# Ledger of designs, part 71: peptides against a protein of PDB entry 6GMG

Target 1, 331 residues: chain A of PDB entry 6GMG
Amino acid sequence: DSDDRVTPPAEPLDRMPDPYRPSYGRAETVVNNYIRKWQQVYSHRDGRKQQMTEEQREWLSYGCVGVTWVNSGQYPTNRLAFASFDEDRFKNELKNGRPRSGETRAEFEGRVAKESFDEEKGFQRAREVASVMNRALENAHDESAYLDNLKKELANGNDALRNEDARSPFYSALRNTPSFKERNGGNHDPSRMKAVIYSKHFWSGQDRSSSADKRKYGDPDAFRPAPGTGLVDMSRDRNIPRSPTSPGEGFVNFDYGWFGAQTEADADKTVWTHGNHYHAPNGSLGAMHVYESKFRNWSEGYSDFDRGAYVITFIPKSWNTAPDKVKQGWP

## One batch from the design tools (peptide; aimed at target 1 Y62 L285)

Design b2_p22_7_s4 (made by RFdiffusion4, then SolubleMPNN; from b2_p22_7, 11 letters changed)
Fold by OpenDDE base, seed 2:
Structure b2_p22_7_s4 (fold): chain B 331 residues (1-331), chain A 22 residues (1-22)
Amino acid sequence: as target 1 above (331 residues)
Amino acid sequence: SEEDAKRAELINQAGKEAAEKA
């Protein structure tokens, strides 16, 4: 029960982390030890190491979303989301493919849709867009200058995002970022901000008015990226989990992975930081654990989810929660 | 299974609702 959630205690600023443990191809540690690592590596504001505040520890305590929350400085809104979907593959497989033995038509369609998403291309698209945005942020001292730069960059690249409405999540994302407006953050100066990326795994079959089959096996038409832009409309994502296919079966609602602003060109070498469940050291779930996974491990996801989105948000450049290089584990 | 073990670690609905209210 959510009532068992506990905020992890403060860790001394100079306390070094214990070694991480290998877990299913990723590095794993208990949340308190992650706080220690975070304070040593990611806590810096204007180059100065900081103790994780009580508020930040509280955010972190919420599990996988908590990792993204503490590092981005805000609860994920998921408004600026990207994915890649192979429409031709989907159509061809539906037309020419056959359900597996014992597979229902709905299950087949849901599986084919899931398999038609390309996580690597989705991630690459988000990185491309984040790069464009970062160039537009450079030397832009007001939002108007940023938007003008962004439009120019998109035009030069012949990017379909240039045709997005001014009110779209793409153009409004910066102004809607709390840290952009903070005095010690962006202070309304775009050049003080940088684009960062996180990922969300979730279930497509969330429409309660849809068929039970879509809720159990996925909605093949839901949460597809728009052609050309790669933008995913996340407005219908209400964190509803997959419906059980058998009595006693249960699925989780989402997973979040933090990437930040790593410059590693090889996607397979990038590190994704995520958590399991909310911190309940005295409850049935136990202590929260934090994982640092390579892209392969992250992008594999779980059967609980049939969608992956890569989301862009912004943080102040003065924060070190999104360094150019992330090292997996400790030491 | 490995997948089942991983699934058991992820956030349930109750945990999420609390996060959205925070």
Scores: peptide ipSAE 0.048, ipTM 0.722, DockQ to the pose 0.250
OpenDDE base, seeds 1, 3, 4, 5: peptide ipSAE 0.028, 0.037, 0.030, 0.023; ipTM 0.648, 0.719, 0.715, 0.641; seed 1 fails the geometry check

Design b2_p22_8 (made by RFdiffusion4)
Pose (drawn by RFdiffusion4):
Structure b2_p22_8 (pose): chain A 331 residues (1-331), chain P 22 residues (1-22)
Amino acid sequence: as target 1 above (331 residues)
Amino acid sequence: STSEENAERINAKNAEAEEKAS
């Protein structure tokens, strides 16, 4: 009867996954089966396949956060985040639009702020920034050389990110990555690391001391990207879900999607990996399922979330959790 | 409702994952 979280059992390294295919842009499989796929195409350490460890299987069993947790080796901090927001569209649709049939002004403002974000440009911005970071760490063998290389290209590219504080989440992203300092990971050598990207969908109205309207309909001024850099201050994100509008209405507090470092230029052809909930086959929600969605399927989101952030972190190059290509389903 | 109960179950486990990571 217990809807307790259970850890999926160990899968032998030779066990192949059951086949599955995408339907209308999304593919899903039970977590036990995804572990088999992950071990075949994502588990490589210096080209050597590995079995998903007990610890990794435990992390994965927590739901959507599990895929990102496993692939990055760290619970997501969301410290370095990017998004795109059309300020002109937002200001114009506020002073020219009107609430629809059955909207409070707070609901109208919350929706307009939501629709003013552009998740394609937001992902595109994280893409170009991660590329600059990867070029900066290519031949840099200490952090100082990495930071010099990073600032040099940002200044020459007239990127407002060059003026970020030395201790900002942007410039400190590499040094604050645990695997960067591990001897078996980056070993304080930026050339052994790689920038990767994952996404977080979340709610904007997370201030418990704010009005109920913002908790139910969103805070338009919350989690907006800074101009020029596109950085999103994630420090006030506390994993607080959208408040219900009527009794019985439940919302999920966040969703994580793993992109990695795919080389596909078509943002619509990129695949994003995420789970539906924690693993509980003997309980109410059932077994965890891993979803592999095209970008537009992922960025469609849900009413639970009115904010999207595209986050950059680092993993060692010796890993294979962020390959150049990601295929939906199996084979 | 079932919707609220399901969301609470998910959110509680999300909280546990955050606490574990600390």

Design b2_p22_8_s1 (made by RFdiffusion4, then SolubleMPNN; from b2_p22_8, 9 letters changed)
Fold by OpenDDE base, seed 2:
Structure b2_p22_8_s1 (fold): chain B 331 residues (1-331), chain A 22 residues (1-22)
Amino acid sequence: as target 1 above (331 residues)
Amino acid sequence: SENEKNAELINKANQEAIEKAK
């Protein structure tokens, strides 16, 4: 099946997109048409439109992760991830709540844990941190200056992230970004970079040594954010899907949604870009489609997933893959 | 459901992407 993946052909630089179509409150289009939009809106390097390269088209062809890949410039590492979890709600519901009719105890606990995450608060935390980072990046011409600025900003805000180890993903994220080191990217100048956000949906019950129930219904204790910081330890995320609960049932490994650096203050009005599957125009799956979803549609996720993380990475300011305003669909 | 169908399609794509990222 994977052998059917095809790299979408090049689109002329000045070709305008066809209109997107509504799909369950989302704007939907075929991948080739997204490439056209991308070239018109997001392709700019230092103010100049660029044709999507063969490499970028290949990245894009991988589906949901491909959208984040092409826009961030690297395959998602997911190291700097944030979420929000209501521990009191979780404990209270476990204590006072009851399984639904036909619901197993494990299923109940998994569901309660899933429902104890607040996607909006998780997203807002990531935005808050990205804002702090962007202030720290401003006028910092070396990594040392950036880190000093970051610590000062965190101290001023009394943010628990100020207590993170210097080797933590939080402080090392910039230096570990390939585009930061590129001559035509950051060129080792933090002030040329900006923080951006994407989201990953995934399954909590990935521990193969755990009970089958946790693999089927979720691990209530897995991938919780640290108190105060909101940081999620993603080291145990191995892209393992939910285990089938019935014969023939299958679940997806992950979903990725690209947000970038939108400045829209209302979370519900933000646009998230993602794909459905790898591009297989001559195969059974068909052509890849790209979706632009509002936060409501994105954060809803699928039954395949019980965790949502909001991840910060960096791109050069000269890239236009993360503009301050994103319009849903076309025109 | 339509969402379930979409999820199944994403699953097939994801395995290939993971292998390339290794």
Scores: peptide ipSAE 0.032, ipTM 0.648, DockQ to the pose 0.397
OpenDDE base, seeds 1, 3, 4, 5: peptide ipSAE 0.027, 0.031, 0.028, 0.028; ipTM 0.700, 0.720, 0.670, 0.701; seeds 3, 4, 5 fail the geometry check

Design b2_p22_8_s2 (made by RFdiffusion4, then SolubleMPNN; from b2_p22_8, 9 letters changed)
Fold by OpenDDE base, seed 2:
Structure b2_p22_8_s2 (fold): chain B 331 residues (1-331), chain A 22 residues (1-22)
Amino acid sequence: as target 1 above (331 residues)
Amino acid sequence: SKNAENAALINKYAQEAEEKAS
């Protein structure tokens, strides 16, 4: 029950983290220790180390989404999402492939759709777009200048995003970012902002009006990226988990991973920060744990999910929640 | 609760990871 959620206590600003523990290729620690690391590494505003506020600790306490929340400064809206889907592979496999022994047609189609997504290409697309956005932001001192720069950059690259509507999440994302409008944030100056990336894993079969098979095994047609742009319509994502296939089976509703603005060119060397569940040290779930995973560990996902999206948002450049380099674990 | 469902995430991962490693 969410009522068992507890806000982690404040940690002294100068308290150093304890060593992280290896966990299935990840670095793992309890949430309180992550707060210590966060204060030492990511807390800086205008170059000054900050104690994590009560509000930030409360956000963090929500689990996997909490990690992205505290680092991005806002609850994830997931509006500017990217993925990569191999349509030809999907069609070919459906046409020429066969269900495995004991696999239903719906299960086969769901699996084929899941396997037709390329997490690495999706991530690469998001990074490409974030780079374009960052170039557009660099010398823009108002939103109009940013948008003009963005259109020029897209035109130069012959990017299909140049054809998006002005009301598209692509063009509206900056102005809809609370920290952009904050005096101590962007202060309405695009050049004070930078693009950052996080990822969400979720279930495709969320339509309650669809067949039970789609809810159990996935909806092959749901949450596909638009051709050319890679944009995913996330409007139908309502955080509904996969339906049980057997009595007593339960699935998780989502997972979030924070990437930020790492400059590591090798995707496999990038670090993704995420949490397991809400913090309930006195409850049945126990204390929240934070994980730092390499891309291979993050992108593998879980059987609970058949979609992965890579989302772009913005934070002030004065924040250090998205540094160029992220070190896995501690020390 | 939606957040309570996340508790299963780590357990499932551990199980799946072990299965893949075997």
Scores: peptide ipSAE 0.031, ipTM 0.688, DockQ to the pose 0.041
OpenDDE base, seeds 1, 3, 4, 5: peptide ipSAE 0.040, 0.029, 0.029, 0.030; ipTM 0.715, 0.637, 0.681, 0.680; seeds 1, 3 fail the geometry check

Design b2_p22_8_s3 (made by RFdiffusion4, then SolubleMPNN; from b2_p22_8, 11 letters changed)
Fold by OpenDDE base, seed 5:
Structure b2_p22_8_s3 (fold): chain B 331 residues (1-331), chain A 22 residues (1-22)
Amino acid sequence: as target 1 above (331 residues)
Amino acid sequence: SENAKRAELINKYGKEAEEKAL
């Protein structure tokens, strides 16, 4: 029960982490030890280590979303999301493919849709856009300058995002970032901000007015990226889990993975930080664990989810929650 | 907060069992 959630205690600022343990190709540790690592590696503001505040520890205690929350400085809004979907593959498989033995038509269509998403290309698109945004931010001292730079960059690259409406999440994302407006954050200066990336896994079949089959096996038409831009309309994501296909079966509502602003060009070598569940050391779920996974381990996801989105947000450059290099585990 | 309520719904069933099966 969510009522068993506990905020992890404060860790001394200079306390070094215990070694992480290998877990299914990942580096794993208990949340308290992640706090220690976070304080040593990610806590820096203006080059100075900070103790994780009670508020930050509370955010972190919520599990997978908590990792993204504490590092981004805000609860994920998921408005600026990207994915890659192979429409030709989808159509071809639907036309020429056949359900597996015992697979329903709805299950087949849901599976084919899931398989038509390319996580690596989705991530690549988000990185490309984040790079464009970072160039637009670099010398912009007000939002108008940022937007002008962004439009110029997009025009030079012949990017379809140039045709987005001014009210699009793409153009409004910066102004809607709390840390951009904070005096100790961006202070309304775009050049003090940088684009960062996180990922969300979720279920497509969330429409309660849809068929039971879509809720059980996925909605093949839901949460597809727009052609050319790769933008996903996340407005219909209400954190509704997959419907059970059998009695006693249950699914989780989402998973979040933090990437930040790593510069590693090889996607397979990038590190994704995520949590298993909310921190309940005295409850049935137990203590929260934090995982640092390679992209392959992250992008594999779970049967609970048939969509992956790569989301862009912004943090102050003075924060070290999104360093250029992330080392997996400890030491 | 509404955000906190949404966050409370995270991983109610735990991921560990599925991860072990992978």
Scores: peptide ipSAE 0.024, ipTM 0.645, DockQ to the pose 0.077
OpenDDE base, seeds 1, 2, 3, 4: peptide ipSAE 0.026, 0.024, 0.029, 0.024; ipTM 0.640, 0.633, 0.731, 0.639; seeds 1, 2, 3, 4 fail the geometry check

Design b2_p22_8_s4 (made by RFdiffusion4, then SolubleMPNN; from b2_p22_8, 11 letters changed)
Fold by OpenDDE base, seed 1:
Structure b2_p22_8_s4 (fold): chain B 331 residues (1-331), chain A 22 residues (1-22)
Amino acid sequence: as target 1 above (331 residues)
Amino acid sequence: SKNAEDAKLINEAGKEAEEKAK
């Protein structure tokens, strides 16, 4: 029930954040304090601090997706998604493994599929592709030049993405980015844009026509990356949560984590920013909290989800929502 | 277009409980 969602109030531009609370390798704060940090650290346009607008505060109020929304400048479309799946591990475990005590066959297969995804390799693939895109964006002053550069880079690396259709989300992602077309954004100049990364956690068993077992325990065949490219078809992701396995059990619909464009080479040292739920200070859920987590904490996810995807989008270089270095917490 | 999907995740207490259980 989104009826209890409230837009956080404006914070003065010069108001400094209160200290974050450390918890299990994460830094946590309430949403209004995150707005203060955001204004001090991430709000810059062309080097100038900006107050978070009412529209941006409204976006943020949607919870975990709101954090990605306000920093990317658009609602996540999830079209250019990457993952890594170990097919050999999956086949071997299904053949040689056995269900645990009390585990059904469907539950076993769902678990084995989940465990066959490698979050670190998926993240690495997205970073690799983002790096290629950033090189292609450099010194490209129109979309044609960008696409030509991209094809050359892919050919040089013998990357399977070179075989993607021209209409693929891979090639169309830049032109479909609103901020690319904005006068104060890219202004149709690719060299003014940079690739950024966020992650989505979601449930595989979303097909309503499938068996109840797949909805409860996962669909082992759903949302696998294509071999060679690592691309995930996200067209069937409808934000449907996992089905309850027992009376009274409930699962959440999705989680989003913002990475941006950090240059830290060690994945374990990267910082991911995410929210717990929509802002409902007067409702049962309470105030929204924002977390800054290390990759280990983010990639572990929850039992609500059995898939993780790493998504590439673009923002103007003039924005500071995706700095090279992110500091966890405050101060 | 703006998606109407509001994010519902486990609250702080739930996250802490899950972290402790792992």
Scores: peptide ipSAE 0.025, ipTM 0.660, DockQ to the pose 0.040
OpenDDE base, seeds 2, 3, 4, 5: peptide ipSAE 0.025, 0.025, 0.024, 0.026; ipTM 0.658, 0.649, 0.638, 0.653; seeds 3, 5 fail the geometry check

## One batch from the design tools (peptide; aimed at target 1 G250 V252)

Design b2_p23_3 (made by RFdiffusion4)
Pose (drawn by RFdiffusion4):
Structure b2_p23_3 (pose): chain A 331 residues (1-331), chain P 23 residues (1-23)
Amino acid sequence: as target 1 above (331 residues)
Amino acid sequence: SEAEAELINKANAEAEEKAEEES
């Protein structure tokens, strides 16, 4: 009867996954089967396949956060985040539009703010920034050389990110990555690391001392990207879900999708890996399923979330959780 | 439903607490 979270059992390294295919842009498989796929194509350490450890299987079993947690080796902090927001469209649609049949002004403002975000440009911005970071750490063997290389390209590229504080989430992203300091990971050598990207969908109205309207319909001024840099201050994100509008209406508080470091230029052809909920096959929600969605399927989102952030973190190059190519389903 | 969302949200909170403990 217990809807308790259980850890999926260990899968032998030779056990191949059951086949599955995408349908209309998304593929899904039970977590036990995804572990088999992950061990075949994502588990490599210096080219050697590995069994998903008990700890990794535990992390994965927590739901959508599990895929990102496993692939990055760290519970996601969302410290360095980017998004795109059309300020002109937002200001124009507020002073020119009107609420639709059955909207409070608070609901109208909340929706317009939501629709003003552009998740393709947001992902594209994180893409170009991560590329600058990777070029900065290519031949840099200490952090100082990495920061010098990073600032040099940003200045020459006239990127407003050059003026970020030395202790900002941007410039401190590499040094604050646990695997960067680990002797078996980056060992304080930026050349042994790689920038990777994952995405978080979440709710904007997370201030518990704010009006109910913002908790039910969103805070338009919340989690907007700074101009020039596109940085999103994630410090006030507390994993608080959207408040219900009627009794019995339940919302999920957040969703994580793993992109990694795919080389595909078509943002619409990129694959994003995420789970539906925590693993509980003997309980109410059932077994966890891992979804592999094309970008547009991922960025479609749900009414639960009115905000999207594309986050950059680092993993060691010796890993294979962010390969150049990601294939939906199996084989 | 609300009950189902609460189960997911509870597990999410537990994952955050586990990560803080490991820190």

Design b2_p23_3_s1 (made by RFdiffusion4, then SolubleMPNN; from b2_p23_3, 10 letters changed)
Fold by OpenDDE base, seed 5:
Structure b2_p23_3_s1 (fold): chain B 331 residues (1-331), chain A 23 residues (1-23)
Amino acid sequence: as target 1 above (331 residues)
Amino acid sequence: SAEDAALINKAAQEAEELAEKKK
């Protein structure tokens, strides 16, 4: 019951974390211990560590989305999302492949579509775009300068994003970031901001007007990236979970993983931070746990989801919620 | 809602199932 959610208590600023425990190739800890780590490692504003505020602790208490929320400073809007989809593979497999024993046609098509997404390429595309954005931000002191720089960078790289409309989430993302406008944030100075990345896992079959089969097994045509740009239209994502295929079966609506701005070139060595559920220490779900997973463990996802998107947003450079290096676990 | 997220239990189950299938 959502009513069981509790805001984790404050942790002393200088309290060191307890050791994380390994869990299925990832590091795991209870939310309160993550707060301790966060205060030691990620809380820094202008080089000074901060106690996690009550508001931030409340955001964090929402689970997987809470981790992204507290580190990005805003609830995820998911407007600037990237993925990679192999259309040739999809078409070929549909044409030449066969349903497995007991697999319906709809189930087959949904599976083939899911398998046609490349999480690594999607992540790499987001990183590429974030890098371009960061270059455009570096010496831009107003939004106009940022946009001009961005267009120049895209032109130099012959990137299809150069053809996006000025109203596209790609160009509007910075100005729509609350922390960009904050006095203690960007203060309307793009050079004070940096691009960061998080990921969302979700279900493709969210259209209530579609067939039951699409809701159960996925919509093969939904949430595909645009050719050339890799942009995913997330407007149809309403956090609707997969429909049950059997009585009593239930699926989760989404998962979020925080990457930030790690500079590790090897995708497999990048660390993704996420939570299991909302914090309910006195409820049936229990205390929230936070996981720090390698990319392989994150990108594997769950059967609850058939889509993964890599989303770009912005945070002030003065925040340390997205450091160049993230160490898995503690110590 | 954001409060409906409870992924890890499923992940653990799926991981266990996958591990069993690989044996």
Scores: peptide ipSAE 0.030, ipTM 0.670, DockQ to the pose 0.029
OpenDDE base, seeds 1, 2, 3, 4: peptide ipSAE 0.030, 0.028, 0.027, 0.029; ipTM 0.659, 0.641, 0.653, 0.674; seeds 1, 2 fail the geometry check

Design b2_p23_3_s2 (made by RFdiffusion4, then SolubleMPNN; from b2_p23_3, 10 letters changed)
Fold by OpenDDE base, seed 3:
Structure b2_p23_3_s2 (fold): chain B 331 residues (1-331), chain A 23 residues (1-23)
Amino acid sequence: as target 1 above (331 residues)
Amino acid sequence: SAADAALINAAGQEAEQKAKELE
């Protein structure tokens, strides 16, 4: 139960992490050790190391979402989300494919839809857009200048995002970022901010008014990206888990992975940081563990989820929670 | 898998509520 959640204790600022251990192709450690690493590597504000505050430790204690929360500085809103869906593959597989032995039609359609998402292309789209945004942020000293730059960049690239409404999450994302307005953050200066990326895994079959089959096996039509833009409407994501297909089966509501602003061009070499569950050292779940996974390990996901989205948000450039290079594990 | 069993993130709603309270 969430009642067993405990905020990890403070770690001395100068305490070095213990070595991470390999786990299923990932680097894994307990949450307190991640705090130590975070303080050494990611905590810097204006070049100065910071002890993780009680508030930040509390955020972190919530599990996978906590990792993204502490590094982005806000609870994920998931408003600016991207994915890639191969419509032709989906149609062809539905037409020419057949359910596996023992697989229902609904299960088959849900599986085919899941497999029609391309995680690498979705990630690449988010990186492309983040790059455009970062160029637009550069030398923009007010929001109007940023928006003008952004429109120009999109026009130059003939990007369909140029046709989005001014109130869309795409154009409103910066102004809706708390750290942008903070005196010690962006201070309303776009040039002090940078775009960052995280990913969310979730279940498509969240509509309670839909069929039980969709809730159990996925909704093939839900959370598809818009053609041209790659934008995913996340308004219907209510953190509802997959429905059990058998007695005693249970699924997790979501998973979050933090990427930040790594410059590694090879997607397979990028590092994604995520947690397994909320911190409950005295409970049945045990202590929270933090994983640093390569893209392959992250994008594989779990059977709990049939959708992945790559989300853009912003942090101040003075924060070191999204460095250009991320090293997996410790040392 | 063992990895799947390790992933239990049931605290999302609580976290969201907490975040709203802190804003």
Scores: peptide ipSAE 0.029, ipTM 0.709, DockQ to the pose 0.446
OpenDDE base, seeds 1, 2, 4, 5: peptide ipSAE 0.027, 0.028, 0.027, 0.027; ipTM 0.644, 0.647, 0.642, 0.636

Design b2_p23_3_s3 (made by RFdiffusion4, then SolubleMPNN; from b2_p23_3, 12 letters changed)
Fold by OpenDDE base, seed 2:
Structure b2_p23_3_s3 (fold): chain B 331 residues (1-331), chain A 23 residues (1-23)
Amino acid sequence: as target 1 above (331 residues)
Amino acid sequence: SAADAQKINDAAKEAEELARRKE
């Protein structure tokens, strides 16, 4: 139960991390040790190392979402989400493919839909958009200038996002970022902000009014990206887990992975930081662990999830939670 | 709104990852 959650204690500012442990191609450590690493590497504000605050430690204690929360500075809203879906592949497989032995039609359709998403292309789309946004931010000293720059950049690239409504999460994302408005953050100056990326894994079959089969095996039509833009409507994501397919089976509601603003061009070499569960050192789940995974390990996801989205948000440039280079593990 | 807590079990994750690697 969430009632067993405990806020990790403060770590001394200058305490160095213990070595991470390899775990299935990932680097893994206990949450307290991640706090130590975070303070040494990611905590810097205006170049000055900071101790993780009690509030930040509390955020972190929530598990995978906590990692994204502490690094982005806000609870994930998932409003500006991107994915890539191969519609032609989906249609072709549905038409010409056959269920596997023992596979129901609903299970087949759900699987085909899941396999029609391309995580790498989805990630690349988010990176492309983040780059456009960063160019628009660079010399903009008010929101109006940012929006004008953004529209110009999109027009220059002939990007379908140029046709989005002004009220779209795409255009409103910056103004809706708390750190943008903070005096010690953006101070309403777009040029002080940068775009960052995180990913969410979740279940498509969340509609309680839909068939039981969709809840068990996925909704093939849910959470598809819009053609041209790659935008995913996340409004129907209510953190509802996959329904059990057998007695005693249970699934988790979501997973979050933090990427930030790494400049590594090879997607396979990018590092994604995520947690296993909420911190419950005195409970049945035990202490929270933090993982630093390569893209391949992250993007594979779990059977709990059939959707992946890559989300853009913003942080102040003065924060070091999204450095250009992320090193996996410690040392 | 209250933040949602993740309830992922390490054992389950490890088992699934191991299974994927064997494929």
Scores: peptide ipSAE 0.024, ipTM 0.633, DockQ to the pose 0.074
OpenDDE base, seeds 1, 3, 4, 5: peptide ipSAE 0.024, 0.024, 0.023, 0.024; ipTM 0.629, 0.622, 0.638, 0.628; seeds 1, 3, 4, 5 fail the geometry check

